# Designs tried in a protein design run: peptides against a protein of PDB entry 9IZ0. Part 330

Target 1, 345 residues: chain A of PDB entry 9IZ0
Amino acid sequence: ITCLGSNGHTYKQLVKGGNDDLRQDAVMEQVFEQVNGFLRSYRKTSQRNLSMRTYKVIPLALKTGVIEWVQDTIPLGEYLDSAHKVYHPKEWSLSTCRKLIAEKQMEDLETRLKVYDLVCRHYRPVFRHFFLESYADPVQWFTTQTNYARSTAVASVLGHVLGLGDRHGQNILIDKTSGEVIHIDLGIAFEQGKKLPVPECVPFRLTRDVVDGMGITGVEGVFRRCMEFTLETLRREEDSLLSVLEVLRYDPLFSWLISPLRRMKKQKMQLENFNQPESGNITTDASRDPKIQRNNVSGESEAERAILKVRQKLSSTLSVEASVGELIRIAQDPSYLALMFCGWS

## One batch from the design tools (peptide; made by RFdiffusion4, then SolubleMPNN)

Design b2_p30_2_s2 (from b2_p30_2, 18 letters changed)
Fold by OpenDDE base, seed 4:
Structure b2_p30_2_s2 (fold): chain B 345 residues (1-345), chain A 30 residues (1-30)
Amino acid sequence: as target 1 above (345 residues)
Amino acid sequence: DEEKKREERLKALEEREKELEEKRELFKKA
């Protein structure tokens, strides 16, 4: 839809309907705005204009709302699929790679590592070409690639600390003007990605294409240093951040748990992405998983557990450098990436 | 013919990447 603002400007708005609860997105965007306040207060982060890119979310009802249309963006996964066909036309298709990973999903780690390595050899990174294609001027190329590495560093620290899940290439937008990343579909937070049919094992998305976009230095230099400055700021503001999350504990609109319906929707989308033919009526009789012990873990107890886990991630037991080094290592570890739905790109 | 044009495009992009990275190192020293 197009809305006329009170300032006389016309704004494009995307109406989302269906099974996505935009209230979760709206709450997470409010948390990001508070964190952006902390990042602006500290010299090391403020001097670099470090921020999580936000967008306006207006929840209208359960599973219905209006999101801001972010102009001049592209989904990372859309760019990568297009660019891979251009630069590597003799390599495997994304559908072939997905199929091979899916066929081995129930196998042991050694078998999954072998198929992941095979897929990686037949699907090479291309994301560096985004910056080379989009920016003719060397200063603009340098600036936008730096903005990408900075914004990815902030999103990686925040994504880890808040346990943000479902970070596939369609949920990460690239701003074509600034080179910054914009994270969307924020309804899987506080480690609920581990409860997906394919559990998330990495702290944030740092796949080969995400690294390729950082240029020749990869994770070293701008990305690592900006992660360190972001984590240092969040550790200093631990009590302030926990106070913001404690307000959400009492928000009746916020769900600390992934809904069974959202889990089933993500399961269907994962199966559809594998080109498995719709074999008939799997009436997933939701009655038959008996080990959902309805532990009436009150929404309060899940919120308390989530806040405790945020506190643990902000612990000063390790240096900022050691903590960031370990996060970068785990996020790039083939033993974790081979377990993911799309860990190769 | 199309394959040769793709290889030439890839080579031209690699040369451009190298020139841009040399310029990046100049900008870091300034």
Scores: peptide ipSAE 0.095, ipTM 0.700, DockQ to the pose 0.015
Fold by OpenDDE base, seed 1:
Structure b2_p30_2_s2 (fold): chain B 345 residues (1-345), chain A 30 residues (1-30)
Amino acid sequence: as target 1 above (345 residues)
Amino acid sequence: DEEKKREERLKALEEREKELEEKRELFKKA
């Protein structure tokens, strides 16, 4: 829908309804706004205009609301699919790559690594071309690619610290004006991505195409330095950040756990992407549900564990440089990326 | 023909990337 603002400007709004809990998105956006306050308060982050891009989320009910439509954006995955067809028309389709990874999802790590390497050789990175194609002026190209690396660094640190999941190419928008990343669908947080049918094994998305967009320096340029400055800021503001999260502990509308319904929806979306024919009525005889000990782990105990994990991720036991170095290593490790739903791009 | 045009376009983009990276290093020194 398009709304007329009190300022006379028209705003595009996306109305979401159904099973998606927009309260989760609204809460995460509020956390990002607070973090953006911290990033503005410190010289090292402020001088670089480091921020998490935010958008307005207005939850109207438990599962219904209005989100601000981010204009002049494209989903990363949409750009990559189009660009691969243009630059590498002889390479495998995204559907072929997905199928091959899926067919091996139950195999050992060695087999999965071989398939991942094979997919990588037939689906080469192209995201650098976004900046080369979109910006004719050298200053605009440099600025937008720098903004991409900066915003990706902030989002990577925050994504790790808050345990943001489901960071696939459709949940990461690129602002075509600034080159900045915008993360959407924030309802998988606090490491609940590890509970998905395909567990998330990386701290944030740092696939070959995500790196290719950083230009010739890859992760060793602006990205690493901006991760370090962001983590340094979050470590300084640990108590402030934890205080923001403690407010959420008492929000009865905030879910610290992935809902079974959302898990099933993500499972269905993963299966549909594999074009597996509906193998008939597997009457999963509901009689052999292993006793899920409904450990009534109170929502409070899950919140406490989530906050404790955030504190642990902000620990100063390792230097900022060592911590960022390890995060970047893990996020690019083929042994983790080969286990992901889409780790090759 | 279309393949050759794509290869020529890719090569031209790689050459442009190199020139732009050289300019980037000039902008960092300024």
Scores: peptide ipSAE 0.097, ipTM 0.708, DockQ to the pose 0.016
Fold by OpenDDE base, seed 5:
Structure b2_p30_2_s2 (fold): chain B 345 residues (1-345), chain A 30 residues (1-30)
Amino acid sequence: as target 1 above (345 residues)
Amino acid sequence: DEEKKREERLKALEEREKELEEKRELFKKA
């Protein structure tokens, strides 16, 4: 829909119906706004304008809401698919790569590593070309690529700490004006991504294309340093962050568990190649999966476990540098990326 | 013809990336 604001500006808004998850998105955006407060209060993060990019989510009912349309954005996955066809037209299609990985999904790690390496050799990174094509001025190119590395670092730390799942290329938008990343579809949090049909094994998305967008220094430049400053800020504000999460423990409308409907929708999206736009007729008869009923862990017990895991991730037992170093290592490890739905791009 | 134009465009982008990266190192030292 298009709304005229009281300020005379016209805003495009997306009305979503039938998604139980808009309330989870709204809650996660509120958590990001609090974290952005911490990042603004700390000198090392404020001097770099570090923030998690947010968008407005207004839940209208349990299954309906209005999302503010993020203007001047492109999904990372949409850019990468188009750019790969332009720059590497002799390489394999994204559908071919997905098929080969899916055909080996039930095989051992060694076989999955071999097919992942094969896919990587036939599907090269292209995301650096976004910055080279979009920004003619050297200062604008440098600024936007720096903003990309900074925003990706904040999102990576915060995504790990909050256990954000479903971080595929369609749920990560690139702001074409600033180069910053915007994470959408936040209803898979607190490590519920491990309950997906293809379990998420990485702390955040740091695939070859995500790294290629950082330029020649890759992760060793602005990205690593901004991860360190972000984690240092979150460790300093641990009690404040945990207090925000404790308020959510008592929200009777916040689900600490992935909805069965979302799990089934993501299962279909992982089985059906991402090429079909949502034809709205998912009459998923929710009646028939008897295995979901047996782990009735109370929502309170899952909230407590989630908060304990957040506290563990904020632990000062390792230095900030050691913790960030290990997170970057795991996020780039082929042994984890080969297990992902799309770990090569 | 289109393939050769694509290779020439890719090479021109790589040369531009190199020039921009050299400028980046100048901006880091300033």
Scores: peptide ipSAE 0.074, ipTM 0.681, DockQ to the pose 0.015; fails the geometry check
Fold by OpenDDE base, seed 2:
Structure b2_p30_2_s2 (fold): chain B 345 residues (1-345), chain A 30 residues (1-30)
Amino acid sequence: as target 1 above (345 residues)
Amino acid sequence: DEEKKREERLKALEEREKELEEKRELFKKA
């Protein structure tokens, strides 16, 4: 839909309907706006204009809403797939890499690490070329790459703290004007990504291409420091953040659990990407959902557990620097990335 | 022909990256 704003600007709007719960996105965007308030109030983050990029979500009904289309964006995964074919045409296709990782999904860690290393050698990072190609002026290049590193740092801290899942390259947009990242499809939060068929084992996406976009310093410099300042701000505002999350505990529209439909949709998308021609009856017999004991973990008990985990992630037991250092280490650890659906890019 | 053009483009990007990073280090010192 295209809407004319009262300011005379035309806004593209995406209407999502069906099984996608836009209320989760809307709620998470509200949390991000509150966090952006904290980032604006704290000197170290305010001086750097640190923010989580947000988009407007207007829920129209339980499963229907309007998302403001973020203009001048590209999905990270779309750019990377296209750029990899351009800059590394002799390397493996993304489908080949996915297949090899999939074929070894049930193997031991050593075998999975060997396949991950092999894939990494045949699928090199290209994301630095986004900045090099898009910004002819050195000041624009420097500014946009800095904005990317800053924005990625904020998103990484928030993604960890809020336990954002499903952070694949199609759910991360790059703003072509600012270089900032925009996270979309926020309905896997509070570590529910660990309940996916391929569990999410990293705190946030910090793959080789995500790092390549930071330039020669990689994670060392703007990214690390901006993670530290962001985490310092969130630790300072812990009670304020927890109060925001407590309001969501009583929101009957918010689901602390991944919906079975969303889990099945993700399972199907994972299986389709594996190119297994086993037209075998994957009867969507909901009967062989392994007895994940539907422990009647009330939505309230999951909310309480989620809030407790947020509090634990904001703990001052370790320094900000030590905490950020460990997060960066884990997010880049091949032992975790080799277990991911797409940990190489 | 297209492969050679891609290799030439990649090389030009690597040279540009180096020049831009040298400029970045100058901007950090200023």
Scores: peptide ipSAE 0.102, ipTM 0.713, DockQ to the pose 0.016; fails the geometry check

Design b2_p30_2_s3 (from b2_p30_2, 16 letters changed)
Fold by OpenDDE base, seed 4:
Structure b2_p30_2_s3 (fold): chain B 345 residues (1-345), chain A 30 residues (1-30)
Amino acid sequence: as target 1 above (345 residues)
Amino acid sequence: EEEKKRKERLEALEKREKELEEKRELFRKA
C-alpha cells in the first residue's frame, strides 16, 4: 500500500499476512531502539555511529501487520545468488549444494564436514563484489564497506545476546546507499532457533560471504573492534538491558517460545528448500512429539530462563576481547556450520 | 568467447580491488 504522511510525502508500505506474528518483530525493534540509545550514550560506540538498523513495524492483528518498505535495499541471499552466477558460472548451483547437504543431514559429523568442505570448494564467496560494483568512488567504496563491517558487528553481538535465529540470506537486507545490514523477520529470538528442525548452532551469521564483504581484512580490524565496543557497551548497560527485557516478561503479546505453527511453517520451508518430496502423511499432529513434556512451564518461567541466558552472555568472566574472539571462532567453525542449512556454506 | 570475456572481467575486478585497497591504505596513513 502507499500511505500519505503528515509531511505530504508518500511512503510505500508492505502489508504482510500469513503465519508470521509481526508483534514479535515490533517488540524486537523496540528493544533495538533502546539498545541504540545505549550505543549513542557510550563514547566508544557513539564516535563510530554504531547502531542496529531498525524499521517500522505496525502489528494490526495476530499474524498480520504493516512493515515499512525499506527502499534501496536488496536481500543478501538474492544478491549472492545473482553474483555467484556471474562470477562463478562453472561452480555448483545453490540447489545442488542444498541437495548434497540435505542428503547427508542424518549422517555423522565427519561425513557432514566432508560434504560441507566439498560444497565450499564448489561455491566460493562473491560478496566483496557488491561494494566493487555499487561504488565507483574510492571514498564511497571505503565508507560503505566500513559501514557494512560496523553494522554487521553490532547485529552479530546483539543477535548473539538476544539469541536471534532464522538469520538466512532473505532475512538480512543490505542498504545500497550506506552498505549497512538490516535484519528482518525477528520472530525467532532467545535461542528458539535451537528448537527448529535444523537447529541453529552458531551465535550469529558469519559465513564466508559475510566475511568476504568485509574486504581484505576480513573479520580483523573494523569488524572485531566494533564487536568489542558493542559488547563492552552492552556489559556496561546490563542492568538497563535486563530492565527492558523484564518489561517484555509482562507483555501478553510477546511469546518467549516458538509457536508450534511457526515451527511447522519453518519445517515445511526447510523441506521445500531441500527439494524433498512432500511425504503426504505429515499429519504433524503437534500432540505426538513425545519429548515435549508439557511441563506447564509458565510463560513467566520461559521469560526468566531467557533473561538469565542474556545475563550469562553479558558476564564479565572473560575479557571483551576473549569473548569476541570466541564468538568469531564459533561462528566460523566448520563443525557448527556443517550442521546447519546450506545457506550457511 | 564468453569464457574469455568473463576471465577478462574478473581480472579487471581483481585489478580494481587492488587499486582501491592501495588507495584505502593511503587514506589510512594520511
Scores: peptide ipSAE 0.031, ipTM 0.594, DockQ to the pose 0.015
Fold by OpenDDE base, seed 3:
Structure b2_p30_2_s3 (fold): chain B 345 residues (1-345), chain A 30 residues (1-30)
Amino acid sequence: as target 1 above (345 residues)
Amino acid sequence: EEEKKRKERLEALEKREKELEEKRELFRKA
């Protein structure tokens, strides 16, 4: 739909219906707006215009809502697949890489590291070419690559602190105008991604292509410094952030438990990405729910545990620099990336 | 022919990346 705002601007909006619960996304966007308030209040973050890019989500019913259509964007994974075919036409296809990783998913870590390294040698990074192709002017190229590194740093800190899961290349949009990243499908928060069949092992996405987009300085340039300033701001605003999350504990629109339907949808997406799409109508007879022990953890007990984990992640026990250094190390560690569905790109 | 054009495009982009990074370093010092 297209709506005219009171400001005279025309906004394109996507109406989602069916089985998509948008309440989680709407709540996480409200948390990001509060965090953006904190980032504007502190000199080190304000001087750099550090923010989490947000989009408007209005839940209209239990499974229906309106989402702002983010104009002039491309999914990171869509760009990377297209660019890799252009720049490295003799390397392996994304489907070949996925197949080899999937075939070794049940093997030991040593075998998984060997296949990950093999895939990495046959699928090289290309994301730097986005900036080189999109921005002819040197000032625009510098500005957009800087905005990318800044926005990725903010999203990485927030992704870790709030336990944002499912940060794959289709859930990260690139703004073609600013170079900033926009995270979408925020329905897995507070480390609920660890409850997926393929658990998320990294604090945020910092794959070889995510780093290649930062240019020659990689993580040691704008990215690391902006992570440090963001984490410093969140540590100063710990009580303010926790107060926002305590309000969500009692919000009937927020579920601290992953819905069975969302779990099944994410499981299906993970499995369909491992299996070639044979055109078979797999009427998955819903009867073989693997006996994942329903630990009857109350939603309230999960909320309290989630808030305690946020507090723990904001702990000043380590310096900001040491904490950011460890997060960057873990996010780039092959022992974690080899366990991911797509850790090579 | 397409492979030659892709190689020429890549070499032109690598040259441009170097020239842009040299300019970036000038902007960072200013």
Scores: peptide ipSAE 0.034, ipTM 0.635, DockQ to the pose 0.015
Fold by OpenDDE base, seed 2:
Structure b2_p30_2_s3 (fold): chain B 345 residues (1-345), chain A 30 residues (1-30)
Amino acid sequence: as target 1 above (345 residues)
Amino acid sequence: EEEKKRKERLEALEKREKELEEKRELFRKA
């Protein structure tokens, strides 16, 4: 839908209908706006204009709403697939890489690491070319690459702290004007990504292409420092952040658990990407999997567990530098990335 | 047509990488 605003601007709006729970997105965007308040109040973060990029979500019903379409964006995955075919036309296709990783999904870590390394050698990073393609002026190039590293740092800390899942290349938009990242489809939070058919084992997406976009310094430049300042701000505002999350504990519209429908939708999308011709009706009657102990964990007990995990992630037991160092290490560790659906790009 | 667009994009990029590398060399010599 295109709406004319009272300011005379036309806004594109995406209407999501069906099984997409936009209330999760709306709630997470509200949390991001509160965190953006903390980032604006703290000197180290405000001086760098650190923020999580947000988008307007208007829930119209339990499963329908309007998302403000972020103009001048491209999905990271769309850019990377296009760019890889241009810059590395002799390398493997994304479908070939996905197939090889999938064929080894049930194998041991050693076998999965060998396949991951093989895929990495045949699918090289290209995301640095986004900035080189998009920004002719050297100052604009440097500014946008800096904005990318800053926004990725904020999103990485928040993604870890809030346990954001499903951070694939279609759920990360790049703003073509600023170079900033915009995270969309926020309905997998509080580590519910670990319950996906392919469990999410990394704290945030820091794949080779995500790092390649940071330029020559990679993670050791603007990115690491901005993660440190962001985490320092969140630790300072721990009680304020926890108070925001406690309000969500009492929100009857917020689900602390991944819906079975969303899990099935993700499973289907993963299987379709494997080109497995076994259209065997895996009627995963998710009602009958006896290993899904419907732990009747009350939504309250899951909320309490989620808040406890947020508190643990904000713990001052380790320095900010040590905590960020460990997060960056884990997010780039081949032993975790080899287990992911798409850890190579 | 798609292959032509890919070739044109690649040639434009190789040119731009070269121009940026030449600029980086100028900044390294300054």
Scores: peptide ipSAE 0.028, ipTM 0.603, DockQ to the pose 0.016
Fold by OpenDDE base, seed 5:
Formats: structure tokens, C-alpha cells, sequence
Structure b2_p30_2_s3 (fold): chain B 345 residues (1-345), chain A 30 residues (1-30)
């Protein structure tokens, strides 16, 4: 819908109907705004304008709300599918790659690594072309690619610390004006992505196309340094961040657990081609939940474990450089990426 | 014709990528 504001400006808004509880997204956006406060207060991060890009979420009721439509954006996955068809028309389709990975999902790690490597040879990175196509001026190209690397670094650290899940190419928007990343659909947090049908095993998304967008230096330079400064800021503000999360422990509207409905919806989206718009009538026949042991962990005990895990991720036991180095290594490791639903792009 | 236009676009982008990388390397040495 388009709304006319009291200021005379027109705002596009997305009304979400269906089974998605936007309260989870709204809470995570509030956590991001607090973190943006920390990044603005610290010299090393403020002088680089480091921030997590946010969007306005207004939950109206259970399963309904209004999201601010982020203008001039494109989903990363939409750009990559389009660009791959342009630059590599003789390579495999995304559907072919997905099929081959899915056919080997139940096989051993060695077999999964072989099929992942095969897919990688037949589906090459293209995301560098986003910047080359979109920005005619060299200064604008350099600035937007730098903004992309910076925003990806902030989102990577924060996504790891908060255990953000479901970071696929449709849940990551690219701002066409700034080159910054915008993360959407934030209701899989605190490592609940490990409870998905395909468990998430990487700390954040750092696939070959995510790296290709950083330009010739890849992860080495702006990205690594901005991860380090972001983690240094979050370690400094640990008690402030934990205090924000403790407020959520007592929020009766916040769920520390992935809902069965959301898990089933994500299961269908992992089995169905990402290109079908949300046809709202998913009759979820709840009968075939595999007996993943319902550890009757009280919501309080899950909140406590989540907060403890955030504290552990902010530990100063390793240097910032060592911690960031290990996170970058794991996020790019083929042994982890081969286990992902879409680890090649 | 469409394949020719795609090839011409790719060659123009590769040329531009190289020119921009050369400029970045100049700015890194300065």
C-alpha cells in the first residue's frame, strides 16, 4: 500500500498477512538500534559510519503487521539469479545446483563436499558485477563497494553474536543507492537456525558471491577490519547489550524458540523453489513433525541459555583479530558450506 | 543479436573492471 504521511511525503508500506509474527522482527530491530547507538558512540566505528541497517516494523496483531518498504532495494538472491544467467549462460541453473545438493543431503561429508565442489565449478560468482553495472562513476563504485563491505561486516558480527538464522539470499536486501545490506525476516535468532530441517552451521553468510561483492581484496581489508572494530565495540558494550536482552527474557510477547509453524513454513520454502510468492493458504498438517526430542525446556531456560551463549561469543579469551579470523575461516569453510541449503552462492 | 549484445556488455564491463582495479592500486600506493 502507499500512504500519504502528515509531512506530505508518500510512503510505500508492505502489509504482511499470514502466519509470520512480526513481533520477533520488531524486537530484533530494537536490538539493532541499540547496537547502532554503541557503534555511533565508539570512535573506531563512528568515524567509518558503521551501522546495522534497520527498517520500521509495526506489528498489528499475532501474525499481522506493517513493514516499511525499503525503497531502491533488491534481494541478493534475485540479483544473483539474474546476473548468473547474463554472465554465465552456459553454466548450471540455480535449480540444477539445488537439486544436486538436495539429492546428496543424507550422504556423508565426503560425498557432500564432492557435489558442492562440482556445483561451485558450474556456478561461478557474479556479485562483483552489481557494482560495475550500477555505478558509472569510479568514486561512486568505490564508495558503494566499500559501504557493502562495511555493512556486511557489521551484519556478520551482529548476526553471529545474536545467532541470526535463515540468512538466505531473499532475506538479504541490497540498497541500490548506498550498496549497504539490509537483513529482513529476523524471527530466527539465538541459534534457532540449528533447529531448521537443514541446520545452519555457519556463523553468518560469507559465500563466494558475498565475497565477490567485496572486490579484488575479498575479505582482506575493509571487511576484516570492520568486523574487528564491530566486535571490539560489542565486547566493550557487553553489559549494555546483555541488559537489552534481559528485558526480552521477561517480555511475554517474545519467543526464544522457533515456532513449529515457522519451522514448517521454512521447511516448505527449502523444498519449494524460492520464486513462488507467499500464497497464504498453507494448510500445515501438523501430523508429520519428526520426533526431534521436544526437550520441554521452559521458555525461561531457553532465554537463559541464549543470553549465556551471547556472553560466550563476546568473551575476550581470544583477541579480536583471532576471533574474527576464526569466524571468517568457518564461514568460508567448504566443510560447513557443503552442509548448507545454498552454500555455493 | 541478443548474444552479441551480452558479449559486448561483458567485454565493456571487464575493461572497466581492469581500469577501476588499476585506479584502486594507484590509490593504495599513494
Amino acid sequence: as target 1 above (345 residues)
Amino acid sequence: EEEKKRKERLEALEKREKELEEKRELFRKA
Scores: peptide ipSAE 0.039, ipTM 0.665, DockQ to the pose 0.015

